# Peptides against a protein of PDB entry 6RO1, part 51

Target 1, 216 residues: chain A of PDB entry 6RO1
Amino acid sequence: LGKEIEEYIHKPKYCLPFLQPGRLVKVKNEGDDFGWGVVVNFSKKSNVKPNSGELDPLYVVEVLLRCSKESLKNSATEAAKPAKPDEKGEMQVVPVLVHLLSAISSVRLYIPKDLRPVDNRQSVLKSIQEVQKRFPDGIPLLDPIDDMGIQDQGLKKVIQKVEAFEHRMYSHPLHNDPNLETVYTLCEKKAQIAIDIKSAKRELKKARTVLQMDEL

## One batch from the design tools (peptide; aimed at target 1 P17 F18 Q20 V107)

Design b2_p25_5_s2 (made by RFdiffusion4, then SolubleMPNN; from b2_p25_5, 9 letters changed)
Fold by OpenDDE base, seed 2:
Structure b2_p25_5_s2 (fold): chain B 216 residues (1-216), chain A 25 residues (1-25)
Amino acid sequence: as target 1 above (216 residues)
Amino acid sequence: KEEEEKEIKKKLEEIDKKMEEKLKE
């Protein structure tokens, strides 16, 4: 259910108005969970679909994320990796495709104007940690209907199901309902399949890009 | 790869169907 909501909120038509500087966002890239970061800016890039020649705009958001120091030592062309739970990491501005946003918070932080100094970037991490301390049950999310204004009937049905499920989960401490575990397992499988589709699409795109370079 | 995408998409639809069935219970 949370993933079904994610499929709506990460769409540019819904999320772009909320990607202001300082907005807390959660970033996931395949198996890499960066957790909560802060939006710095976003840009629209022209992309051409390799098969149709159609212009498909890519939206890239620069997000200040906690990255592993190892990923920073490697060439500027390597994909940043999330900091391990046991490492301090370093806050870096990472270009992220908008569809990799797994959550958008109602919270906005003040960010330093100059993020070049490490201390300024690390100060934002402290601010994120302070917000996390204030919200022990999790950083508050934008409401997809009330805050984001999503009118999709499919989403409304999903939310109704989530609310009904949450109500059932809270009314019945279903810690032991085998049906809940099965729904979670199905949600995890769905997520894994979505990751696999995305990986397959990336590989297809890479293969096509290589073929196009060989034809040039 | 395109066949794999179709197969994965079919699996997603099956999972969605199973989730909907379980949410009705």
Scores: peptide ipSAE 0.024, ipTM 0.472, DockQ to the pose 0.017
OpenDDE base, seeds 1, 3, 4, 5: peptide ipSAE 0.016, 0.000, 0.013, 0.018; ipTM 0.422, 0.243, 0.387, 0.420; seed 3 fails the geometry check

Design b2_p25_5_s3 (made by RFdiffusion4, then SolubleMPNN; from b2_p25_5, 9 letters changed)
Fold by OpenDDE base, seed 4:
Structure b2_p25_5_s3 (fold): chain B 216 residues (1-216), chain A 25 residues (1-25)
Amino acid sequence: as target 1 above (216 residues)
Amino acid sequence: MEEEEKKIKEKLEEIDEKMKKKLEE
């Protein structure tokens, strides 16, 4: 369900207006989770589809991300990799395809004008960490409907399903049924999905609250 | 750098205060 919402928010038609410099975004590329980074800028690149010759514009966002030091040594030829959990890493400006944005925050940070100095880039990491400390339940997301203005009925249905699923999960009494083990594995998956949904919904609610506050 | 960090802190505090006010309404 979180992935289904992601499929909407990462679409250029919805997210581009929110990709201003300083916007917090979460970047994930397949197995590589960079976590939260900060938008520096974005650009439209012309791409020609190899099979159709049709012009398919690629949107590239430059995102300041915490990268592994190992990946930086080969940065000219290799894709940046996320910092390992145990390493400090280094903040680098990484060009990211817009569809790799897994989340967009309501939070927009000030960024240094010159990001060439390492210290300036690392200062942004400190700012991200400060935001994370302020939001222990997760950095607030933009609400796809209320904040991003997505009117897609498919998304509304997804959100409704998420809400209904959450409601069902929390309303289901953990009855002491002896067939608990098979129900537990399904319930753990359900609980993880519910945690993910609850986190997403908390983030949505926080984002809605933030945007409603910017409109006041 | 410190001034920008200060501005970020101030904005985050403003957001927090506004969130608190909205939670109290």
Scores: peptide ipSAE 0.016, ipTM 0.339, DockQ to the pose 0.063
OpenDDE base, seeds 1, 2, 3, 5: peptide ipSAE 0.020, 0.000, 0.028, 0.025; ipTM 0.494, 0.289, 0.404, 0.441; seeds 1, 3, 5 fail the geometry check

Design b2_p25_5_s4 (made by RFdiffusion4, then SolubleMPNN; from b2_p25_5, 10 letters changed)
Fold by OpenDDE base, seed 3:
Structure b2_p25_5_s4 (fold): chain B 216 residues (1-216), chain A 25 residues (1-25)
Amino acid sequence: as target 1 above (216 residues)
Amino acid sequence: DKKKKEEIEKKIEEIDKEMKKKLEE
């Protein structure tokens, strides 16, 4: 179910307006999970499909990602690899195809203007880690319907199924495992926080719209 | 709902301030 939602979110028609510099995004390429990175910029490349002659626009987002030091040595010839769990790694700006974005956060960070110095790049990692510490239930996500404005009925059905599944999972008296209760409570809190953030964002957007109309 | 958003916005603002401070050091 989470993968089905991802298939909507990573579509350029939905996610591009949210790929501003400083936006937290999660990057996954096949077996390589980079975790959370920060958007630096994005570009549209005209790709001519070799077989159809159709111009299929390729969207590339430059994302500051934690990479293994080994992959950096071969960066001219090989794709960047994520840092190992026990490795410090190094933050690098990596060109990423937009469809490889597995998640988009509601969080947007300040980023240094110059990312050439290693210290400036590593400072962003510290900020990501601080965000993760402040959100133990996970970094808050953009809501695909309320934040991203996706009107697709397929997505709405998927979300309804997820909500129903979560409700069933939580309504089942998991009487027997205290660890399950903790995980469920955390998941419920996360889901409720996401809903609450969504509601609050809608109200703030309405309030800002009213303020803009009153200034006029 | 509004309170949680305000709390998140405050947390983000604090992180941004901390980041700026670390870049100036």
Scores: peptide ipSAE 0.052, ipTM 0.568, DockQ to the pose 0.065
OpenDDE base, seeds 1, 2, 4, 5: peptide ipSAE 0.020, 0.016, 0.016, 0.050; ipTM 0.346, 0.392, 0.357, 0.562; seed 1 fails the geometry check

Design b2_p25_6 (made by RFdiffusion4)
Pose (drawn by RFdiffusion4):
Structure b2_p25_6 (pose): chain A 194 residues (1-46, 58-67, 79-216), chain P 25 residues (1-25)
Amino acid sequence: LGKEIEEYIHKPKYCLPFLQPGRLVKVKNEGDDFGWGVVVNFSKKSLYVVEVLLRCAAKPAKPDEKGEMQVVPVLVHLLSAISSVRLYIPKDLRPVDNRQSVLKSIQEVQKRFPDGIPLLDPIDDMGIQDQGLKKVIQKVEAFEHRMYSHPLHNDPNLETVYTLCEKKAQIAIDIKSAKRELKKARTVLQMDEL
Amino acid sequence: EEEEEEIEEKLEEIEERVEEEEEER
């Protein structure tokens, strides 16, 4: 569901109008993410590209690392979430100190909103009048309710058990696909003709 | 042009909401 919501938000017809300088954006590509970042401007490429400060052809910062902000161009279809907040940015972002100042500014924003950095309502704000997105947002609130209700959500060992479950779940996916091709390969193809 | 004006109004409203929420907290 989460990814499905991102695809609606990826549509440039809907998200480009809200990519003003200083807008907070979360970006993820093929798995790894850079946390949150701030946009500077955007333009066409070659698809659209926006230059965003992120925590880090570079890779994202690790959890233990304090991080160093760097501006990088990214494709628009790599934005996972867009916030309602537009934090102020320095005019000349060339200095390192200013880049650190932006990292500290966002650390203060995250504090002002411990419930999470507010996101744009894709309907009330972004204008996605598509009916499919309605049923998606409904399933999200319902499944989030199911998640926090699960006895395991609070358990500190949840991440330890969740990984063993993830491994055991992937091995099972292989067995399914492997058996699928086996049922096909093992099949005699010309028996219906006969 | 009309659509751009509607988007600008929405962006102003969003900014006002964020400022009100920050003042409350």

Design b2_p25_6_s1 (made by RFdiffusion4, then SolubleMPNN; from b2_p25_6, 9 letters changed)
Fold by OpenDDE base, seed 1:
Structure b2_p25_6_s1 (fold): chain B 216 residues (1-216), chain A 25 residues (1-25)
Amino acid sequence: as target 1 above (216 residues)
Amino acid sequence: SEEEEEIKKKLEEIDERIAKELAER
């Protein structure tokens, strides 16, 4: 289900309006999970489909990502690799195809104007870590319907199926499988986490609106 | 904590089960 939502949100027609500088995004490339990074900018590149000659625009987002130090030494020829869990890593601006965005946060950080100094890039990592500490249950996501305005009936049907499955899981009498109770408790925790994320997002939006009103 | 990683893993397994059950329908 999270993957089915991902298939919609990573489409340029939906996500591009939300790829502003400082937006938190999660980047995954095949087996490489970079985790949460920060949008620096995006660009449109002209691409020609090899088989049809049709212009297919490629969208590239520059994302400040935590990269391994090994990948930085080889940066002239090798793709950036995510930092290992135990590695401190270094924040680097990496060009990412928009379809590799696995999540888009409602959170937008302030970023330094000059990201050439290492200290400025590493300051953004500290800010990401502070956001992660404030959201122990996970960084708040953009709602695909309410925030992103996706009107796709396929997505609405997926969400309805999820809600119906959750409701059925809640309505099935727990009577026969002790593994179902564990799964149920985890689904309840997931639903509660989703509610808490939605609440925290509302508070963050209010706080941002207040900060914008205090700057006026 | 180890409990948080176990919860995360079980949530991933639930998401996979949900995805499988939706694909079999």
Scores: peptide ipSAE 0.022, ipTM 0.364, DockQ to the pose 0.014
OpenDDE base, seeds 2, 3, 4, 5: peptide ipSAE 0.018, 0.019, 0.016, 0.020; ipTM 0.361, 0.440, 0.429, 0.411

Design b2_p25_6_s2 (made by RFdiffusion4, then SolubleMPNN; from b2_p25_6, 11 letters changed)
Fold by OpenDDE base, seed 4:
Structure b2_p25_6_s2 (fold): chain B 216 residues (1-216), chain A 25 residues (1-25)
Amino acid sequence: as target 1 above (216 residues)
Amino acid sequence: SKKEEEIKKKLEEIDKRIEEELKKR
C-alpha cells in the first residue's frame, strides 16, 4: 500500500510544487536507502526520447544526502552511496531523479545559503537529526490528497484501503490475531510484488534500450 | 510483457484476498 502511494507522489505533475529548498525528502536508489535528505533545488532537463524525437523532460532534484566517505573519493565517476549505519558519513549535494523520491515531508528546514563549506552541509545533518528526535514515530509526510491535491481515484481507493486496514489494526487489540499476521504477510507480498513489477519494468526498459542501441 | 501481466494478476489476487479478509471482519 505505501509503495502504491509512492507511485503517485513521485510523479512530477504532483510533487514538483513541493520541491522547495529545505523540504525534507526520502531518497531510495535501487538497493541504496539514503534516508531523509533536504532539497536544495530542482531543474528541468530537456531529454530527447530515442527514436521518437519527442522531448521527454527529465526532472532532477539536488538533495543534501548523508553519503559514505568512501564513495566520495570516487565521486567524479561513481554514484554516491549512502553512509553505513555506524558511519558518520558526509552530507553531499546529490542530483536525484524525481522518481527516486520515496517520501516527501511536510517539514521544511532552513538551509545555509552557501553549501560549499563542509561545516554548512553537516549543520543540515544536525537539523535533520533534531527533527527525527522530535518525531520518534517518524517524520511527518505530506498528505497526498489534502496537502498535494492529488485527485486520482486510484490513489483515493488505495488510501481508503490503508485507512480501513489501519483502523482495523488499531481497533483490534489483538497483537496476537493470526489474521493480522495474514494481512501483514499479504501486505509484504504486495510490497514484494510491487518491487518485482518495478524491477521487471526496469529490465524491460533496459532491454528496450539495449534493443534500441543494437538497432543503431 | 507476459511477466508484467503475471505480476499484475498476482497483485489483483492479493488485492482480492485483502478485500475478502476485510469483508469477513
Scores: peptide ipSAE 0.048, ipTM 0.536, DockQ to the pose 0.017
OpenDDE base, seeds 1, 2, 3, 5: peptide ipSAE 0.034, 0.023, 0.035, 0.031; ipTM 0.493, 0.377, 0.504, 0.484; seed 5 fails the geometry check

Design b2_p25_6_s3 (made by RFdiffusion4, then SolubleMPNN; from b2_p25_6, 9 letters changed)
Fold by OpenDDE base, seed 3:
Structure b2_p25_6_s3 (fold): chain B 216 residues (1-216), chain A 25 residues (1-25)
Amino acid sequence: as target 1 above (216 residues)
Amino acid sequence: SEKEEEIKKKLEEIDERIEEELKKR
């Protein structure tokens, strides 16, 4: 269920208006969870390769993320990696595709104007950690309906199902109802199928791009 | 594509099954 909400909020048409400098965002790339970072800047990359009929502009957001020091040594050629739990890491500005944003907070931080000094970047990490201490139950999210204005009926149905499920979990804590495990398993299967659809669509898009390159 | 329709059908079957389990309570 939470993953189905993520599928709506990371769409550029919904999230771009909220990607202002200082916005807290959560970044996840496959197996790499960077946790909470801060939006620095937004850039529209028109992938106008003149000959690739990619009609959809790629949106890239520069996010200040806690990265491993090892990944920074190779930063000229390799993607940044998240800091290990026990590692201090270093805050770095990382270009992130907008669809890799797993959460968007209602919180905006003040950020230094110059992020070139390490101390200025690390001061932002201290500010994130202070927000996390103030919100022990988690950093507050933008409401997809009330804050983001998403009118999609599919999202409303997902939220209603989440709320009904959460209400049942909290109202019947004593019933280890085998039906609850069944509903969880079905929600996990649904989330997996949604990932598989996205993978299949990406493969179809790649296959079409290869076919168009073979016709040139 | 046939694969997209098959996946869509599996999603509909899962949604129906979630709704049935939600109605039993």
Scores: peptide ipSAE 0.039, ipTM 0.507, DockQ to the pose 0.016
OpenDDE base, seeds 1, 2, 4, 5: peptide ipSAE 0.030, 0.037, 0.048, 0.036; ipTM 0.479, 0.481, 0.537, 0.491; seed 4 fails the geometry check

Design b2_p25_6_s4 (made by RFdiffusion4, then SolubleMPNN; from b2_p25_6, 11 letters changed)
Fold by OpenDDE base, seed 3:
Formats: structure tokens, C-alpha cells, sequence
Structure b2_p25_6_s4 (fold): chain B 216 residues (1-216), chain A 25 residues (1-25)
């Protein structure tokens, strides 16, 4: 389910309009979870598929990521690695393929104009940490339908399955009542309440995002 | 200032709506 949604949101067709400077994004590369970073810019590179000769444009996003200091010493030969849990790390601008974006936030941060000074890059980490404190239930995501405008029927079916799964988790206590009609009515009521809570949580995340953009 | 207060008030109204719906579960 989460991975199936990711397969839609990381497509350039859908995510590129939202990859503005200061956008919070999650980056994952295979086993390497960088967590939340901040978009600096994006570029389109012409790539030729080696097997078809077809022009397949590569989309590269420069993202401020918390990297291990060890990987920075080897930056000429090795890919950047995420900072260890116990490590402070260092914020670096890392070129990331758009398909490695595991999440896109509704939050957009202010970024310093000059990211060459370490202190300017580390200030962005403080801003990310402040966002994380303001959102204890996790940084708000862009809604794939309501915010990103994704019309794909496959994604709509995935979201419906998530909603039906959430509904089943909240309805499970009702299967032991001998009055089937009362059970169905209570299940429908709990379903509707769960949908309403989900809608209200989306509205709350949007409102908090707007407030946070004005306070940062 | 006025827009921020309106957004803060809207956040509180949404949080109360969520709280009320959670109490109905």
C-alpha cells in the first residue's frame, strides 16, 4: 500500500510541479534512508536508454540531506550515505534521481541563498527538526489526489483499499453483536466517522502547513 | 497577523472536530 502510492508520487509527471526550492521530501536509495531533506532545485538531463536508443529524460533533484561525515570524505568516488542515528552528520546538497523520492511534504521551508557555508546548510537541519517537533504524528504529506491532482484509477483504487483497511480496523469490534442491523448501522457510522477524521486530518495538515510557511 | 489568527482559529476548530469524532468511536 505505501509502496504502491510511492510508485505514483515519484513519477515526474506528477511530482515535478511540487519540487520547488524549500519543499520537504524524503529520500531513500535502496537500503539508505536519508529521511527528510529539502529541495534546492531540479534539472532535466537528456539520457539515452542503452538498449533502445530512446531519449529517456533523467530528472535530478538537488536535495539538502543529512549525510555521514565519512561519506563526505569519499564524495569523489562514493555515493553520499545517510548519517548514522548517533551521528550529528552534515547537511549536503546531494543530486537525487526523482524516483528515489519516497515522500513529498506539503511543507515548504525557507532556504538560505548561499548554501556553500556549512552553517547555512545546518540551519536548514534545525528548521527540519523544528517542523518535526510541530508535527509529532509525522510531517504532513501532499495528498496525491487533492494536492497533486493525480487522476490515475490505479491510485484511486489503492487509496480506496487503504480507506477500506482503516475502516476494517475500526469496525472489527462489532462482529460479536447478535443484532446484525445494529452492527451494520454502527459499522457504517464508524466508517463515516473514520472518513470524516481522515478528511479533517488532511485539512488540519494543510492549515498547519500554511501557518508554518508564514512563521518560518 | 489577522490571517495568522484566522488560520490558528481554523486549526483549533478542526482539532475540536477531530476530537469530537474520536470521542464518537
Amino acid sequence: as target 1 above (216 residues)
Amino acid sequence: MKEEEEIKKKIEEIEERIKKRLEEL
Scores: peptide ipSAE 0.049, ipTM 0.676, DockQ to the pose 0.032
OpenDDE base, seeds 1, 2, 4, 5: peptide ipSAE 0.046, 0.049, 0.044, 0.048; ipTM 0.686, 0.681, 0.705, 0.684

Design b2_p25_7 (made by RFdiffusion4)
Pose (drawn by RFdiffusion4):
Structure b2_p25_7 (pose): chain A 194 residues (1-46, 58-67, 79-216), chain P 25 residues (1-25)
Amino acid sequence: LGKEIEEYIHKPKYCLPFLQPGRLVKVKNEGDDFGWGVVVNFSKKSLYVVEVLLRCAAKPAKPDEKGEMQVVPVLVHLLSAISSVRLYIPKDLRPVDNRQSVLKSIQEVQKRFPDGIPLLDPIDDMGIQDQGLKKVIQKVEAFEHRMYSHPLHNDPNLETVYTLCEKKAQIAIDIKSAKRELKKARTVLQMDEL
Amino acid sequence: EELFELLTKEEAEKLREEWEKEEKE
């Protein structure tokens, strides 16, 4: 569901109007993410590209690392979420100190909103009048309710058990696909003709 | 001094209208 919502937000017809300088954006590509960042401007490529400050062809910052902000161009279809907040940015972003200042400014925004950095309502704000997105957002609130209600959500060992469950779940996926091809490979093809 | 601004619905509508006008040009 989360990825489905991102695809609607990826549509440039819907998200480009809200990519003003200073807008907070979350970016993820093929798995790894850079947390949150701030946009500077955007233009076409070659698809669209926006230059965004992120925590880090570079890779994202690790959890233990304090991080160092760097501006990088990224494709628009790599934005996972867009916020209602537009934090102010310095005119000349060349200096390192200013880049750290932006990192500290976001740290203060995250504090002013411990419930989470507010996101744009894709319908009330972004204008996605598509009916499919309605049913998606409904399933999200319902499954989030199911998640927080699960006895394991509060358990500190949840991440320890969740990983063993993830591993056991992937092994099972292999067995399923492996059996699928085996049922095919083991099949005699010309028996219906006969 | 203020550090940031929040987007309102009225501002969001105006932004969509501006964008549509630019695409039409």

Design b2_p25_7_s1 (made by RFdiffusion4, then SolubleMPNN; from b2_p25_7, 13 letters changed)
Fold by OpenDDE base, seed 1:
Structure b2_p25_7_s1 (fold): chain B 216 residues (1-216), chain A 25 residues (1-25)
Amino acid sequence: as target 1 above (216 residues)
Amino acid sequence: MKLYDLLTKEEAKELLKKYEELEKK
């Protein structure tokens, strides 16, 4: 279900309006999970579809990502590797194809205007870490329907199934049915996404409430 | 110092409208 939602979110027609500088995005490239990074800018590249000759624009987003030290030499390419969890890593601006965005947050960070200095880039990592501390249940995601305006019925059905599953999980006492594990792994991923969306919505509501309280 | 902003539903709608206007040009 998460992957199914991702297939909608990473489409340029849906995500481009939200790719402002400072937007938190999650980047995943095959087996490499960079985690949360920050949008710096995006660019449109003209591409020609090989079969139709139609112009199919490619969108590249520059994302500030925590990269391994080994990736420093090649940080300008998609060959960047994510820092290990125990590694300090270095924040680098990496060009990323838009379809590699696995999540988009409702959070938009205030970032330094000049990201050329290493210290400025590393300060953004500290900001991301601080945001993560403020959202213990996970960084809030954009709602694909309410925020991103996705009207696709397939997505709505996916979300409804996830919500129904969550509701059933909470309403039905844990019947210790051992066969739940295999259905649970797929449904846990699905439920985790729904939980992540719901938790993100709750945290967004809380964060808005806290921000409103701090402005009072 | 404000660390971040959270996108409101109203702002999201405005972003969508702005983008649609840019695509129509």
Scores: peptide ipSAE 0.476, ipTM 0.892, DockQ to the pose 0.706
OpenDDE base, seeds 2, 3, 4, 5: peptide ipSAE 0.018, 0.265, 0.466, 0.472; ipTM 0.328, 0.751, 0.889, 0.892

Design b2_p25_7_s2 (made by RFdiffusion4, then SolubleMPNN; from b2_p25_7, 11 letters changed)
Fold by OpenDDE base, seed 1:
Structure b2_p25_7_s2 (fold): chain B 216 residues (1-216), chain A 25 residues (1-25)
Amino acid sequence: as target 1 above (216 residues)
Amino acid sequence: MKLYDLLTKEEAEELLKKFEEKEKE
């Protein structure tokens, strides 16, 4: 279910309006999960579809990502590798195809205007880490329907199924059926995304409430 | 120092509107 949602979110027609500098996004490239990065800018590239000859625009987003030290030399390419969890890593601006965005946050960071200095890039990592601390249940995601305006019925059905599943999980006593673990692993990934959306919505609501309280 | 902003529904709608306007140009 989460993957199905991702298939909508990473489409340029839906995500481009939200790719402002400072927007938190998750980047995943095959087996490489970069985690949360920060949008710097995006560009449109002309591409010709090989079969139809039609112009199909490709969108590349420059994302500030935590990369391994080994990636420093090739940071300008998609060959960058994510830092290991135990590694400090280095923040690098990496060009990323838009379809590699696995998530888009409602959070937009204030970032330095000049990201050329290493210290400025590393300061953004500190900011991301601080945001993560403020959202222990996960960084809030854009709502694909309410925020991104996706009207696709397929997506709505997916979300409804996720919500119904969550509701059933909470309403039905956890029958200790061991066979639930295998269905749960697949459903947990799907449910975790729904939970992540719901938790993100709750945290967003809480964060908005806290921000409103701090402004009072 | 403000660390981040959270996108409101109203702001999201404005972003969508602005994008649609740019695509029509």
Scores: peptide ipSAE 0.488, ipTM 0.904, DockQ to the pose 0.708
OpenDDE base, seeds 2, 3, 4, 5: peptide ipSAE 0.022, 0.025, 0.008, 0.485; ipTM 0.494, 0.416, 0.349, 0.904; seed 4 fails the geometry check

Design b2_p25_7_s3 (made by RFdiffusion4, then SolubleMPNN; from b2_p25_7, 8 letters changed)
Fold by OpenDDE base, seed 1:
Structure b2_p25_7_s3 (fold): chain B 216 residues (1-216), chain A 25 residues (1-25)
Amino acid sequence: as target 1 above (216 residues)
Amino acid sequence: APLYELLTKEEAKKLLEEYEKKLKE
């Protein structure tokens, strides 16, 4: 179900409006999971489809990603690789095809204007880590319908199925299948995360409203 | 200094509108 949502959100027509500098995005390339990175910029490249002669625009987003030090040494010829879990890694600006974005966050970081210095790039990693600490249940995602404005009926059906499944899980605990419990626990965690995100957004909205009222 | 901003529903709508406007220009 998460993969089905991903198939919608990574489409340029839906995600491009949200790819501002500082936007947290998750990047996955085949077996390589870079985790959360930060959008730096994006560009449009013209691609001519060989079979149709139609110009299909390709979109490349520059994302600041935590990369392995080994991949940096070979960066002239090899694609960047994600840092190992136990590795500090180094933050690098990596050009990423937009369809490789597996998630887009509602979070937009304040980032240094100049990312050429290593220290500035590494400071962004610290910021990401701090955000992760503030969201123990996971970094909040853009809502594909409410935030991204995706009106595709297929997506709505998927979401409805997920919600119905979650509801059924809560109403009819299938206690008998231990494999279901693991799936249920993951789904419950995800549902709880979604609730916590909604609550956090409400609190932030209230806080902003209060700040605006105090400035008045 | 604030570390991050969260996109509000209103801001999201604005981003969409701005993008659509740019596409039509």
Scores: peptide ipSAE 0.507, ipTM 0.915, DockQ to the pose 0.660
OpenDDE base, seeds 2, 3, 4, 5: peptide ipSAE 0.491, 0.491, 0.503, 0.497; ipTM 0.910, 0.909, 0.914, 0.910

Design b2_p25_7_s4 (made by RFdiffusion4, then SolubleMPNN; from b2_p25_7, 8 letters changed)
Fold by OpenDDE base, seed 1:
Structure b2_p25_7_s4 (fold): chain B 216 residues (1-216), chain A 25 residues (1-25)
Amino acid sequence: as target 1 above (216 residues)
Amino acid sequence: MKLYELLTKEEAEKLLEEFKKKEEE
């Protein structure tokens, strides 16, 4: 279910309106999970489809990502790699194809105007970490329907199924049916994303309420 | 210091509208 949602949100027609500087996005590339980074800018590149000759625009987003220091030393030829969990890492601006965005947050960070200095880039990492502390259940995601305006019926059905599943999980006592574990593992990944969206919505609502309370 | 902003539904709708206008342009 999460992957199905990702298939929608990473489409340029849906995500481009939300790729402002400071927008938190999650980047994944072929098993490399960079985690949360921040959008710096995006660019449109003209691409010609080899088979149809039609112009298919490619979109590249420059994302400030936490990269391994080792990958940066060899950066002239190799793609940046994500920092290890135990590594401090270094924040680098990495050009990323839009379809590699696995998540888009409702959070937009205030970022330094000049990201050329290392200290300014590292300050953004501190900001991300602070945001993560404020959202212990996960950084809030954009709602694909309510925020991103995706009208696709397939997506709506997926979300409805997730909501129905969540409702059933909460309403039905966990019958110790051992077959639930296998269905749970596949459904847990899908349901976890829906739970993450719902929890993120709740946290967003709480965070908005707290922000409103702090302004009062 | 304000660390971040959260996108409101109203702001999201505005972003979508602005993007549509740019595409029509």
Scores: peptide ipSAE 0.491, ipTM 0.904, DockQ to the pose 0.709
OpenDDE base, seeds 2, 3, 4, 5: peptide ipSAE 0.486, 0.473, 0.484, 0.481; ipTM 0.903, 0.902, 0.901, 0.903; seed 3 fails the geometry check

